# Peptides against a protein of PDB entry 8BZL, part 93

Target 1, 228 residues: chain A of PDB entry 8BZL
Amino acid sequence: SYDRAITVFSPDGHLFQVEYAQEAVKKGSTAVGVRGRDIVVLGVEKKSVAKLQDERTVRKICALDDNVCMAFAGLTADARIVINRARVECQSHRLTVEDPVTVEYITRYIASLKQRYTQSNGRRPFGISALIVGFDFDGTPRLYQTDPSGTYHAWKANAIGRGAKSVREFLEKNYTDEAIETDDLTIKLVIKALLEVVQSGGKNIELAVMRRDQSLKILNPEEIEKYV
Target 2, 242 residues: chain B of PDB entry 8BZL
Amino acid sequence: SRRYDSRTTIFSPEGRLYQVEYAMEAIGHAGTCLGILANDGVLLAAERRNIHKLLDEVFFSEKIYKLNEDMACSVAGITSDANVLTNELRLIAQRYLLQYQEPIPCEQLVTALCDIKQAYTQFGGKRPFGVSLLYIGWDKHYGFQLYQSDPSGNYGGWKATCIGNNSAAAVSMLKQDYKEGEMTLKSALALAIKVLNKTMDVSKLSAEKVEIATLTRENGKTVIRVLKQKEVEQLIKKHEEE

## One batch from the design tools (peptide; made by RFdiffusion4, then SolubleMPNN)

Design b1_p13_8_s4 (from b1_p13_8, 7 letters changed)
Fold by OpenDDE base, seed 2:
Order: structure tokens, then sequence, then C-alpha cells
Structure b1_p13_8_s4 (fold): chain B 228 residues (1-228), chain C 242 residues (1-242), chain A 13 residues (1-13)
């Protein structure tokens, strides 16, 4: 019977598989999210793509819907499953409710999915954390984080992955109303935060920006260098 | 450590999936498979190990599988697992064709299988597939394509790559010799022979030990062709003369 | 072979 229960409580009340999944997240590339006034920005540490690898297939930031995008840290294959299910839910919501999902709604959906995988027999937790950003229908920018446990919270700014601690410490010190007063300043804040853990400047950063009523824009390296 | 090695794929305290890593290690002992993307085509080259005199010369490629009219794959790892996955690929491609009345895009087929692979790393009572695959294909969206997938369900697109035995050395050689934007299918074939000659644990490369398939476009149709032994011999001979 | 496996493992994340 115990062989079927992958995630069980330890004698001291810990869910070790969830904690270990969090360790898997820490092995992932660093991702950062910042909510500005009228902008949300995601930045990810660009893992050195092998010389012969197609960069098109190495994306750490993805759209879930027109108004929502996600970055993740941890197991890439696990992330793909979550992303696909989230996309299906976004489309289903549009069909059934005739409105796009709120960022909170889709975050809650993802969180619930993750939670089920921590409690279901014969399933291990997802080895990913996610930063989910976007705009609600009313134009309010949102940033949420989910972890392997299925918990989620709203954030002004946050980071996940290998360098998350350093990036978070930077954000705690530097996230002010002045620092996010403009879209450009918000972008600069994300880049500066990532540069705490990324050595080779703009070439090793993937950056995505979503503005109110606009689609996700992935910045090219040249655009990123303008902010450095 | 032993507690995490013997059962269902679970996380180690360090956040590692050892069963997936061990599956990858098993693949490292399999025969070498190469894939090279060219401007005018894409190829797979695979080591053939089972040359038994008593094998009924079934002209069937041992390591290269046609998936549909527009895609083929090569496999490194456990043969039985490979057979299951290749059959699944064919079924997925066929179901898509029936449902949408058009061939499945290459990346979508790869992703569909990768989702299955991933599931076998996450659901209890299952072990990871001990197989890595190289996929070659053509579709109207991206043209000629080369993909690699592993037991985790991870995949990537490549200009050139290698799986199986001595894959690291092969990849290193490919990085040195692959000329981006200038790769013809002819040059890719020559490169494949060059790399296999150096990476295969054989004293002398022979046509009997190598399978090569090319995927090209002719008159608006995809053509998947397994090279005849004589053609492979000619490629080897040409390499020896250089 | 070890390097290839290590690279593959690193690619998981």
Amino acid sequence: as target 1 above (228 residues)
Amino acid sequence: as target 2 above (242 residues)
Amino acid sequence: DKKAIEAAIESLY
C-alpha cells in the first residue's frame, strides 16, 4: 500500500516529496517577475543554448492566453504539462463563461492541479514553481507565484529558481513606487535584479513584457541591452 | 540513496529524479545515432550492432523507423521500449490525420510523445522509458526539422546532434565541423560518416554497421529514403580517400 | 559519456 503513496507525511509532519520538489525548483534557471503600474515583466536566466540547438525550442516564458503569461523554474517536462493544461483551461473558460480568465483564476487552477499531484496516489509532485503575470479584464496588472505544493500568492515582485534568494533580496531593497513609475523603469528593475545572478549581461537574459491591452512581447537581445 | 533508487520515480532530497537519470545512463550504452539538418534535407545515421549471419536479411531498418510520410525517427536505448514508443508515434500521427485531414506538425508529434514520456516519470507503478529518440521531418510551418527527446519527456530542436554511445564526443565533433547555413545534404552525409568513423567502437567503419536515412522534398512531396548498402559504401570510401 | 549524461541531466531543469 505504501508503494502507491508517493507523497506521504513523515513522522514529523513533513511532505518530503513536496520539499524535494522544491529542491528541484532551486536547480532551475532563475526567473523574476515584477508588477509595474501598467506593465508586467518577466525575466529569465537564459541557459546557455548548445551551439547546435535551435533556440526556438528553448523558451522559458510562454503565453497561457492573450492576457496571461508564465515563467517557470524546475523540470522543463513537468512545466510543459502544466502549461498545456492551463492553456486548455483558458480556452475552456472563454467558451463557457465568454470572458478570458482572470490571472487569479488561472493561477488557482494551476495551484489546484499541483495540489492534486501532491495528494493523489501514484503521482509525484510537479517539480516546478511558476510566475504567472497578466492583466485582468479591468486592466489591473497581476503577478502570482505557485510552488510544487499548490500554494499561490499575489506579489508585487518575486523570483524563483537557483538565484531566487539574491534576486529577491535585491527586489526587497529596490522595489519602490519610484522604481516602477514608468514602463522603462520597471523593465530596468527586472534586468538589474537578474544581473545579480547572471554574469554575461543582456545576452543571457530572456525578457518578456506585457502591457495593458497588448500581447506578450519578447524582447530581443538588442532591446535588452538598451536597458543595461 | 538506495531508498530512492528501487521504487517509483520519486524526487531525491536534492531534487533529482534518479530513475530518469539512470534511464539516460542506460541510453549511453546504446548504439550511436546521429541527426544532421541540412538546407535541402535532413538525415539520420545509426550504428547497426546486430549483424548475425543467421538473421534473415529482412531489409528493415533496425534503428530507423518511418512514422508517417513526413517523419522518421531513430532510437537509442531499450529495443522493447523503442517499439512501444514508435508504435505510439504512428498512432498519434494517424489519429491526427484522421481528425484534421492534414498531417500532424513535426513538433506536435514530438511533443505528444514527450508528454507520454513525462507521464511515465510522474505516475506511480511506471518506470521511465529507457529510450532517447531523434526525429527528422518536414512540415509546412518550419520546413526540415531535427528533434531530440529523452526519457524525461524533454525535447529540443537541433541543427545536428547525437544520442547513444560516445554521444558527447560526436556532439563535439559536430560543433566543430557543422557550418551553419552552408550545410547541404551531401555535406551532411559526409559529416555523418566522419563522425561515426571516429565515435563508433569499431576498428573500421563498414556499410554493414551503418544505417542512413535521408528526408528530402521532391515535387512538393516528402521522400524518406534508406540508403542502400552500396551507397553507404561509397560514402565511406569517399571519406577514406580524403 | 559522463559528460553527455551530466549535460542531459542539467537539461532537465
Scores: peptide ipSAE 0.279, ipTM 0.709, DockQ to the pose 0.893
Fold by OpenDDE base, seed 1:
Structure b1_p13_8_s4 (fold): chain B 228 residues (1-228), chain C 242 residues (1-242), chain A 13 residues (1-13)
Amino acid sequence: as target 1 above (228 residues)
Amino acid sequence: as target 2 above (242 residues)
Amino acid sequence: DKKAIEAAIESLY
């Protein structure tokens, strides 16, 4: 049995594989999430899409359900696994409970999945952090972050990936009630935050907006440029 | 740093999966495979390296595999790994057909295999597959399609791309010469020969060293055809005359 | 081709 425990405690009490998975996240494209009053916004740094690459297959923001979407930083292949599991759970919840998941519920599910991969023999941690945004049934906007360890927290605004530090610093300074007073201002805040680390303006940003009682909208480059 | 180089499915201190990276490096030394999407079809072109006169089995296609009636793939990397993955692709496609009574969508087949590849990067006791694949296909949802996947389980759709030896140079050439919206299958074939001629480390490109398959639609059916040696010779000759 | 490999590695994330 080649059951080499991949994730074990070091003598000093560290789970190195979890910490190293967090380093994998830092290598990922920057993602930002902001909770507004009646809007949630996700923005992601687009890697320079090769001219010959199909943009359809290069998405860093995905819907988990009609009321929940996710951005991630880290290993893309790992993210796909998490996304698929989360989507299945969202549908299962609708079938069994007859209501959409709360954003917290699906976040907890994802977090639990990640945690299991930190403790299961023969599995490495997921090399991803995720920003999960959406609306609860009562219309409350939510933003959660989860990391490779399986921890999660609720945020007003946050960032993950290679430029996360700079983006967070920007958000800490600029996230005010006034800055999120309107949907447009909230979108503008996200774009401005990403522009701290993204070169070449709106062409390199993927932006998703979910408004109360509305479906996820991916903004096109022209729409993004209006906020720049 | 070297401690993490030899172990599968572990992160380095820097958050790297070295075994995946090394698998990609191995693929970089494999024979070149090209894929080009056209308006009226899609093609694969692959380098043939093993020309053994004593091979009894006429391998019509060493590196190009038909997956189902609507899809084919080419492989770069470890042959044994490629055989396992191509067989798995066929099984996935067949199971889908049996379950849903319709052909599997192209991207869904690619994704299914990519999930397997990803698993071999995450589960202990496994190593990454030392294989990258190009997929060509047609479905009713997106029409003609070209995909690339790597050992990590990552994939993407492409208008044109290359894997294997000198892939970066090939991609650069494709970027220069690929005209979006104007690419015919005929033009794509010519472009494939042009790129292979420059990227293959041979003094002269010969039909014996190149496999080409085209995927087209005829009378509402997908047709996957491996070009005959004579047809490839004609393409090479045409290129030499230009 | 080191550049191709580097690009491929960068595509992992």
Scores: peptide ipSAE 0.264, ipTM 0.697, DockQ to the pose 0.907
Fold by OpenDDE base, seed 5:
Structure b1_p13_8_s4 (fold): chain B 228 residues (1-228), chain C 242 residues (1-242), chain A 13 residues (1-13)
Amino acid sequence: as target 1 above (228 residues)
Amino acid sequence: as target 2 above (242 residues)
Amino acid sequence: DKKAIEAAIESLY
């Protein structure tokens, strides 16, 4: 089948489909990531699960590997595709290199995937941004962000989605060495940041923590309330 | 701008996929399908709109499709699209069975199709499928299950849900009457009739206009059964007497 | 069913 180019340059040098994909991200639930000293924390604005919907099928934070997890903002179906491909790459890396991926590596992989969808004929960009957190083999906590264009950067803290601006402003003011001195303080920072845009406290927050040499832990609502 | 709704699989300036939204609009005009999860089974109930006396083929079910021994689905939307997707579901399930010598888990089958749906929203030269599906099934991992998927490739698990015409009203009724942990298949059937009676654009609910399938476990085997017209009539009668 | 469709659209993100 003949597929026409979708993402093309405008006369003024814009890739409109990429820009519009970024607008799709802004429609997504807010996600926040914070790198602590020995912890990485992801928080997501929990959309009200419809009554009678199974909560297990509504997840905004997912593991890519034992040492890496991801939150996203934007099109959920697009995210699923990216997540699956990233998981496959993580496993492939373990098999071929005999080590887990670095957080940077898998971020770069995801970014490259996104970039290809901005340049390939018959493909639209992914309508997602992602916060990717985890630990490198040396025990260094990492946080990366990537957008629909395929760009990526390392962060101490960042936010994506509809409330990202407010959350980032909060983080810029409140992210200090003292604020992340302990795991608990780091978690509190994430929760406080999300509360800038999320109403009704901890019941509307999904929170995940990954500590050094530990697996991803999703906090239950009761655990979250302890930090509020 | 009309340019964004005329082109398939592109973003609007606001980050919307209009072709997906329009596909969802089309589904809203389709016949009603509902699913209800019970403790001892799961059911699909669907509106039958094509009642022609001249139809030679006694279709046991127009809108409910058996996918494998452990799963069935109901469709709302474009019939031709539905046929393609239901066939694909069967193929996916069969390939999995052949590869792993065990039936595909319910959610994996749903996800596999959803990935296809998503692809039709991302790759050029294709339009989204104008179909939403309800899936019922049983597997050893989660037992009885009910899923819903839409043209975007999104899906979710449900205790009860509805797609198609008047789905919002149906969902509202389901929310009101569904009792978690206490739902028997019998009560689910009664609830299905109640909801359909109120949501179908018919003057009177009749058995000829309703298709119902149940999925149960008997002696360690999944049983998918389409209710006979007489059984549906009895359910309707019981509802009218209440 | 405008509400249902709107809800479905919102669920995309």
Scores: peptide ipSAE 0.266, ipTM 0.700, DockQ to the pose 0.894

Design b1_p13_8_s4 (from b1_p13_8, 7 letters changed)
Fold by OpenDDE base, seed 3:
Structure b1_p13_8_s4 (fold): chain B 228 residues (1-228), chain C 242 residues (1-242), chain A 13 residues (1-13)
Amino acid sequence: as target 1 above (228 residues)
Amino acid sequence: as target 2 above (242 residues)
Amino acid sequence: DKKAIEAAIESLY
């Protein structure tokens, strides 16, 4: 059956393994990204951590470089591979070009990596989508999304994972220039968007904020509750 | 036959490359792209399907890519494959410029990519690219040019052509209405709108769903311009009044 | 599954 073929087109022109990888993403925890005026915000649904599990070990938001961070939905093990490759590329770029990567550059790198895994025999697609946010060297905030196929686009706001539809519907209604007028309002928008799908408020949300010329800040639960 | 359907680079007993055919089938589901050659320029017109309110407006063209100062392309098929191929086109063009200190001729750039596409159909371990491209360009050898390439690595020069959804119907319409030797860029734009209006599975053509780029020569320089939404609206309105 | 496939196709293209 063509459904099991890793890198083969179906007779009707489908890449089923890529489609199934997208279904794998939908099983992942919800992530949301919003680009503000001078801020980028990532939010992720925290899965109920097993009572004995160290909460710090389940991070869905990671830094790729000082100016770029990423959230993902889908297979955590697949994400680790992509993150590591992206980090190496960020460092390589700094060494070779003597400037940090643009957010678009590193997104394109990740997208190209994913695409190759959809076309090479013996490799399955990555079962992850990613939201990549950061600042270009000129101080412009950026948000990109990439999916298992290797497609990528720039967004004002977007969501991935199991609750992505509901979160996107919320963002489509509520993302306005007024809603992102301040950093605090932008953060509130992300939290409100996540609360469409996350039960039990701020305790089940991970938030990361990157402001212009500042490092990535992960908000603690107490800080999140102030916005709720 | 079914066993060879899953083998990327092997002939069937009938001498067919089914994976190439299936890649072409995938392209048939993609948005329509048109190319028209005129006496005073060339154009690409592409269906925009991804209209989302949250998309960043900085992305001016979804399906039309500038390759260098003298060439642009449009893509029909898998977007990720298209991104890889368009990046490769840019790299080939840049390497040529660095090596020869002149822009790569249009056909040579097309051929270079087609060789890559062909390799993905012949050498094991890879699937064909699920992408067809239209190329527009200008060079000192042949002037304004329009090319089409497909997943097989085949290419050809065209006066007018179409790829993607309803391409056969579009090509038929182009054959009927294209006036050889008399085509101005203005008339080509009108023709593009006419064909898209009939081939796009939309009740009413809107400027939001169409991307158009023109390539012209001004003062001895190539100018690649993406039409503004208002300009496309005017073209649509003019068509509706005819 | 058909809707999922259609959505996936829309994302691919």
Scores: peptide ipSAE 0.081, ipTM 0.718, DockQ to the pose 0.031

## One batch from the design tools (peptide; made by RFdiffusion4, then SolubleMPNN)

Design b1_p14_1_s1 (from b1_p14_1, 6 letters changed)
Fold by OpenDDE base, seed 3:
Structure b1_p14_1_s1 (fold): chain B 228 residues (1-228), chain C 242 residues (1-242), chain A 14 residues (1-14)
Amino acid sequence: as target 1 above (228 residues)
Amino acid sequence: as target 2 above (242 residues)
Amino acid sequence: DLELEDKLLETLAA
């Protein structure tokens, strides 16, 4: 009986519910993140929105705070829970510490939350991976990834979701200091990476840019097409 | 019976805690970590498995964690579980420091975490942590120390030990080559490389795949140092020449 | 404490 969502070890030492949550992530839309010198960029594959669906309602990139944003792959409903808790923590940190969270801090918070859901009875793992980008107070750009297990690492560039393998292979080949020398080159790198798996060009890409000392900017399709 | 595997950690009819055993099985598939106690210091050496070109360089150590000024640990098993336990160790150490105005004794920190690990094997609604830890430290009571703990909450002090993949073979090698009372940190480092070279399933040991930290005393202060890649390369080269 | 963290997380979930 699968009646109780319990993450337990298999005889061979596997946490199958975590592995299955990772499979849910692999079915999600592709997201890519790249850290430049003075910029962080997130790109997400737009699912073919049903013609009658308001495109504005499916934001796959969200702000956690003024200095931190997140993209995710996997279960959208699970993502909402994580996002809301992360936002509350960001605000709480501002109130208690009088400074914004570091990108690492909020990533660790999210990772810890995910880990707890892999160890608590009556809870299943979150079916999401996340790319978390932003700037620390000192102006250092950061990119982190977290997965359903609650692991997290800092990255120069990474991808999650169904096309993640192909996108990562592209980034491993093309991520160089020269490729991120300027903000525009960094944006181009993200777009090119995402185009490895996204059909029909810039129309099917959501792109967010955060520059040093600037707020999150979501690029419109016309702005994206300029980089193609 | 599969019935006992799908619930909270409970005893089987045979008196076994299968979830603890299965957690230990998970650790057996993790990267190798070893610890060696010397007369003049203590070290941790860990296999680095995740070498990705796109990882940020800020990640100094994957498997070795500084806990406080006098202690560090290495982990074998589930990384997310390890992160939670490492954070808890840091919190326990800081709370003790705040309360007593002195660093927590090494064994007390180990015991405090082991009580938590044990609780996750006994109380309902939780699974065991899929993590074993090696602890290195110095305190004024026992000097240099090396401890090991497992998912059950058991721990022990060691002169040399290993956790993770091929740990049994590593421990056997350590037993053969460890010279009680004569172990210098230099000889311990050489022994660590020797054991890792044989226990890691690699054709050739490379510095990129090994993390080493040493804990020493200098001028009455504890110094925890992660070896640079070049230093590890020199140790490997020296081993290949022997 | 892990238990305290769980309680905090549960409080944030409520």
Scores: peptide ipSAE 0.014, ipTM 0.538, DockQ to the pose 0.020
Fold by OpenDDE base, seed 1:
Structure b1_p14_1_s1 (fold): chain B 228 residues (1-228), chain C 242 residues (1-242), chain A 14 residues (1-14)
Amino acid sequence: as target 1 above (228 residues)
Amino acid sequence: as target 2 above (242 residues)
Amino acid sequence: DLELEDKLLETLAA
């Protein structure tokens, strides 16, 4: 019965709904994030789009602001709610503070939102983890991860979703200062990491790149194939 | 009855708040945190469990949070709940400073958070926080202080205490070795290492798995310092030589 | 609004 109670502890001290939300994330498509020296890169596993499906409607990488983007794993509908709230906060911050959010700030906002949904009756946890990347106003590249519990940390590189374990193992072995020495090497690292779990090569990868003082760029399949 | 287990604001027939008890169980599985009060300072020692190579921030303090210039805390339990509560502590302390133009007394900060915790046990629509805290601080009223609070909103002042995994065993060891009135910060640090070495579920205590912060007074100012890994290594080495 | 609820809880605790 405790597993059906949204915001209650089990007798052994578990929040089963949070754990089950984490299981929903593990069923999601794999996403990877890597922080380079002057670049942040997000990669996501593309599901085979049906012939009649508009590829533009299946975006797993979304801009939160000009300096911040997010990839997620888990429930797409839940992600939309989080993304919308985060976008509003980014705009509000620009209006009230007259500066863009730091990547840490917006991550903390999202994390706090998720945490509140784990502690309010009648509300289930968000079934999403997110990789949040961007640049602070001082030009520092940042990568953060948040999970359904509302926990967040800063990372050099990380992965979420179904293939996250294999991708993380790859990144732990291959993330070096040499491997991120250039923007191109950083992009190549992300692609190689995703190829550990994506069977159909570069055609099934969505890749987003944000460079210092540049807008988010989504790479087309042809651009991705140049790195593979 | 399963109905009492699932609602935070309902007493069982036995007079228990099961959700509070279950929150305390969650804390029992968390990494060990120790607090020890000395004559010349107070310390927190905490187990580090999350050592990942890809972490960007070398969290010098994964479990120890500076609250203001005169207080710090350590947390055992749900990390996300801990982040919310530590942020609230900072806000309370800052609001007090702005209102009264002096730092909040240690016990008042602890009480303010405990009232929030208690409210989450009494008012419907919320679960208890799955978090216990150790607070260290200095104020002009009581000097160096150590407090513990739990999910119920209960708190107490301590000379030495422990929360998290194997806390009962740690408290028993602290009771045996703590000498009232004779505890220096140096002896407290040695005691912390001794207790952690026995209570942590590790084959060998290493400096990477232990976080220690000290709070002292220097030239009429509070100094909160997280020990460097090398300093912790030296403490461990000294303990192994004894 | 969850933030409002949290503020209300703080007020009730105070």
Scores: peptide ipSAE 0.008, ipTM 0.533, DockQ to the pose 0.019
Fold by OpenDDE base, seed 5:
Structure b1_p14_1_s1 (fold): chain B 228 residues (1-228), chain C 242 residues (1-242), chain A 14 residues (1-14)
Amino acid sequence: as target 1 above (228 residues)
Amino acid sequence: as target 2 above (242 residues)
Amino acid sequence: DLELEDKLLETLAA
């Protein structure tokens, strides 16, 4: 029997709906995030878009604000809800506080939202994990991860989705101060990490870069191939 | 197949709140947290389980949270639930400060959160928080204080207590070694290391796996300090030499 | 819905 839509504790203390949401994340396309010195990089595995599908409509990397970007793994429809709420919060924060959100702030907002959906009746957890990257107002690059439970942590580098284990193992071995010494090296690190799980090279990678005081840049396939 | 009482936290025929009990089971699997009250301070000691090379070091403590200038807490259980409750504690404390122009008394902060926890056990459509907390603090009314709260919204003041994995064994050890009225912060730190060494499911206690915070009074101000790894290493070394 | 829940929490915290 599928456990009812209400997230309740099992006798052994498990929240099965949260665990099942985490399984939905594991089925998602792989996403990787890396924090460099003065750069944050998100990479996502491109699933084969049907020939008739507009590639422009399948964005897995989304700006939340000018200084914050998010990649996700799991249910795309759930992600849209989270992204929209996060965007509204970013704008609200700018209006009320007169400063952009910190990456931690918006991560905490998203995490709290997710947590509430694990504790409210008639709601299921969000079937998404997210990598949230950006720059704080002081110019500090940040990377955060959230999961369906609403847990969040700051990372130097991390991965989510189907290939996350292999990508994390690669990053644990290869993330060094030398490997992120330059923007180009940081980008190369992300590409190499994704290539552990992505077949057919740079054509199947979506890559976004945010540098200090610069807008989010999505690299085109030709730009990605230069790093391969 | 134990039918999850998938309904809102309701009484069983036996008068039990199974969702609260199940939340407490979740806490039993969490890392150990200790609290010890001394004459000259209070401490929290917590097991650090999340040691990842890729974590950003900006996190001073995984399990110990500063609430205000006079209080800190440690958490055992679901991290996301803990984050929500920790945020609520901070908000309650700040609201009180704004309203009364003085810091919230320790027990009042604990009680306010416990009322929220209780509500999540009584109101339909909510599950209990899968979190127990230890609170350390100082106020002008009772001085140094240690409290424990559970998912039911129950709380109590303690001289020494433990939550999380192997908490029962830890409490037994604390009862044996805690000297009422004679406990210094130094002795409390040594006791914390002794208990953690026996209750953590590790072959050898290492400083990387332990977080310790102390709350003291210096020059009429509360000082909350997280011990550095080197300080924890020295405490472990001293314990190994005894 | 979430706003109502937040208000309830605020009321309980007051």
Scores: peptide ipSAE 0.010, ipTM 0.515, DockQ to the pose 0.038

Design b1_p14_1_s1 (from b1_p14_1, 6 letters changed)
Fold by OpenDDE base, seed 2:
Structure b1_p14_1_s1 (fold): chain B 228 residues (1-228), chain C 242 residues (1-242), chain A 14 residues (1-14)
Amino acid sequence: as target 1 above (228 residues)
Amino acid sequence: as target 2 above (242 residues)
Amino acid sequence: DLELEDKLLETLAA
């Protein structure tokens, strides 16, 4: 009998493979998402890029469409599969519905994909959590999180990965209407949140911003340092 | 626990994919492969272990494979797995060329194979490929490129890197000696010999034990060339004189 | 969607 990798219930009702996939996420680099008034911001902890590694290939923040981007924590190869499928779905939606996806729609798509991999025989869960941010067609900023189980929720702010607990605690204390009153303040909030777990300041942070009717902008280190 | 070792690739309680890690261990015992990106080209240097006098066919390259006119790769790990993956790379590249009437971009070819590798870590009834690859290439988008991929389906672009036996030591040496922005193909070749001389488990580096390929641009065309044994001998000799 | 992954695996097996 080929012991196929099957996510099964334990005697106590746990899906161990899902829980273990969540442990893989906890080992991932920290990612933070914050919804501002008219901005969404993603920040990711840069692992010490090996001196000889091309930084271009180490990006942890990816566009899914013009109006949606994603950061993740966990297995990079798993994330690539999810990203590619999400991109295809975004394009398909544009072709069939003649409108871009809502952030909720694409989040639900990703969540459904993840859920299927927790229930399908011969498949393991995706070892990733994702923060998905963007704007709906009405200009509303959105932030969603997905986990390996395929659950998803909307957030004002959230964090995933190894430093997520500390970052969430910071956000719970510091996320106020005043703290997100401007785009710059929102960016500062994300940076400050990441600095709770990232050493050596802005050099170890990847930051992306999306404003209403604007494309995803990845900030360079110099731009990040202006907010520190 | 042994339970995770015998089954298809599943998560451990600690969130580890042991079958992927074990595949990486297998690669650690394979012959050393180096890749170095230069301003005017990119190279692969690989340890040749199969020097058998009774081999009927003298293969010019055991570990370096031409993928298309613009790309080559070197492999560390299980030979049979390597053959499957290199063939797949060629097929992907050819299908792309037929579909789009242009060569596949280097990173897209790497990614396509990496998605396959990843799938073999996620789907039941499959084991990970016990292979890491170094890719060298040129395209109109990024020019000369060097990539590394592992059994997980993860990949990265590099200025210089190493896979296989003593790869960690080789990478350390590359980090020390690689001069960013000043690396010529000539200097890269010298660096490759230097690193191989220190990292290969051989008493003396010889040209028969080293394969080197260079990828350059000449008259708007990519040229992939495997160095002749005499050329490698000259590089070794030069290194010994320094 | 799962069919796409199966196609990827089949492409390697062929």
Scores: peptide ipSAE 0.016, ipTM 0.626, DockQ to the pose 0.079; fails the geometry check

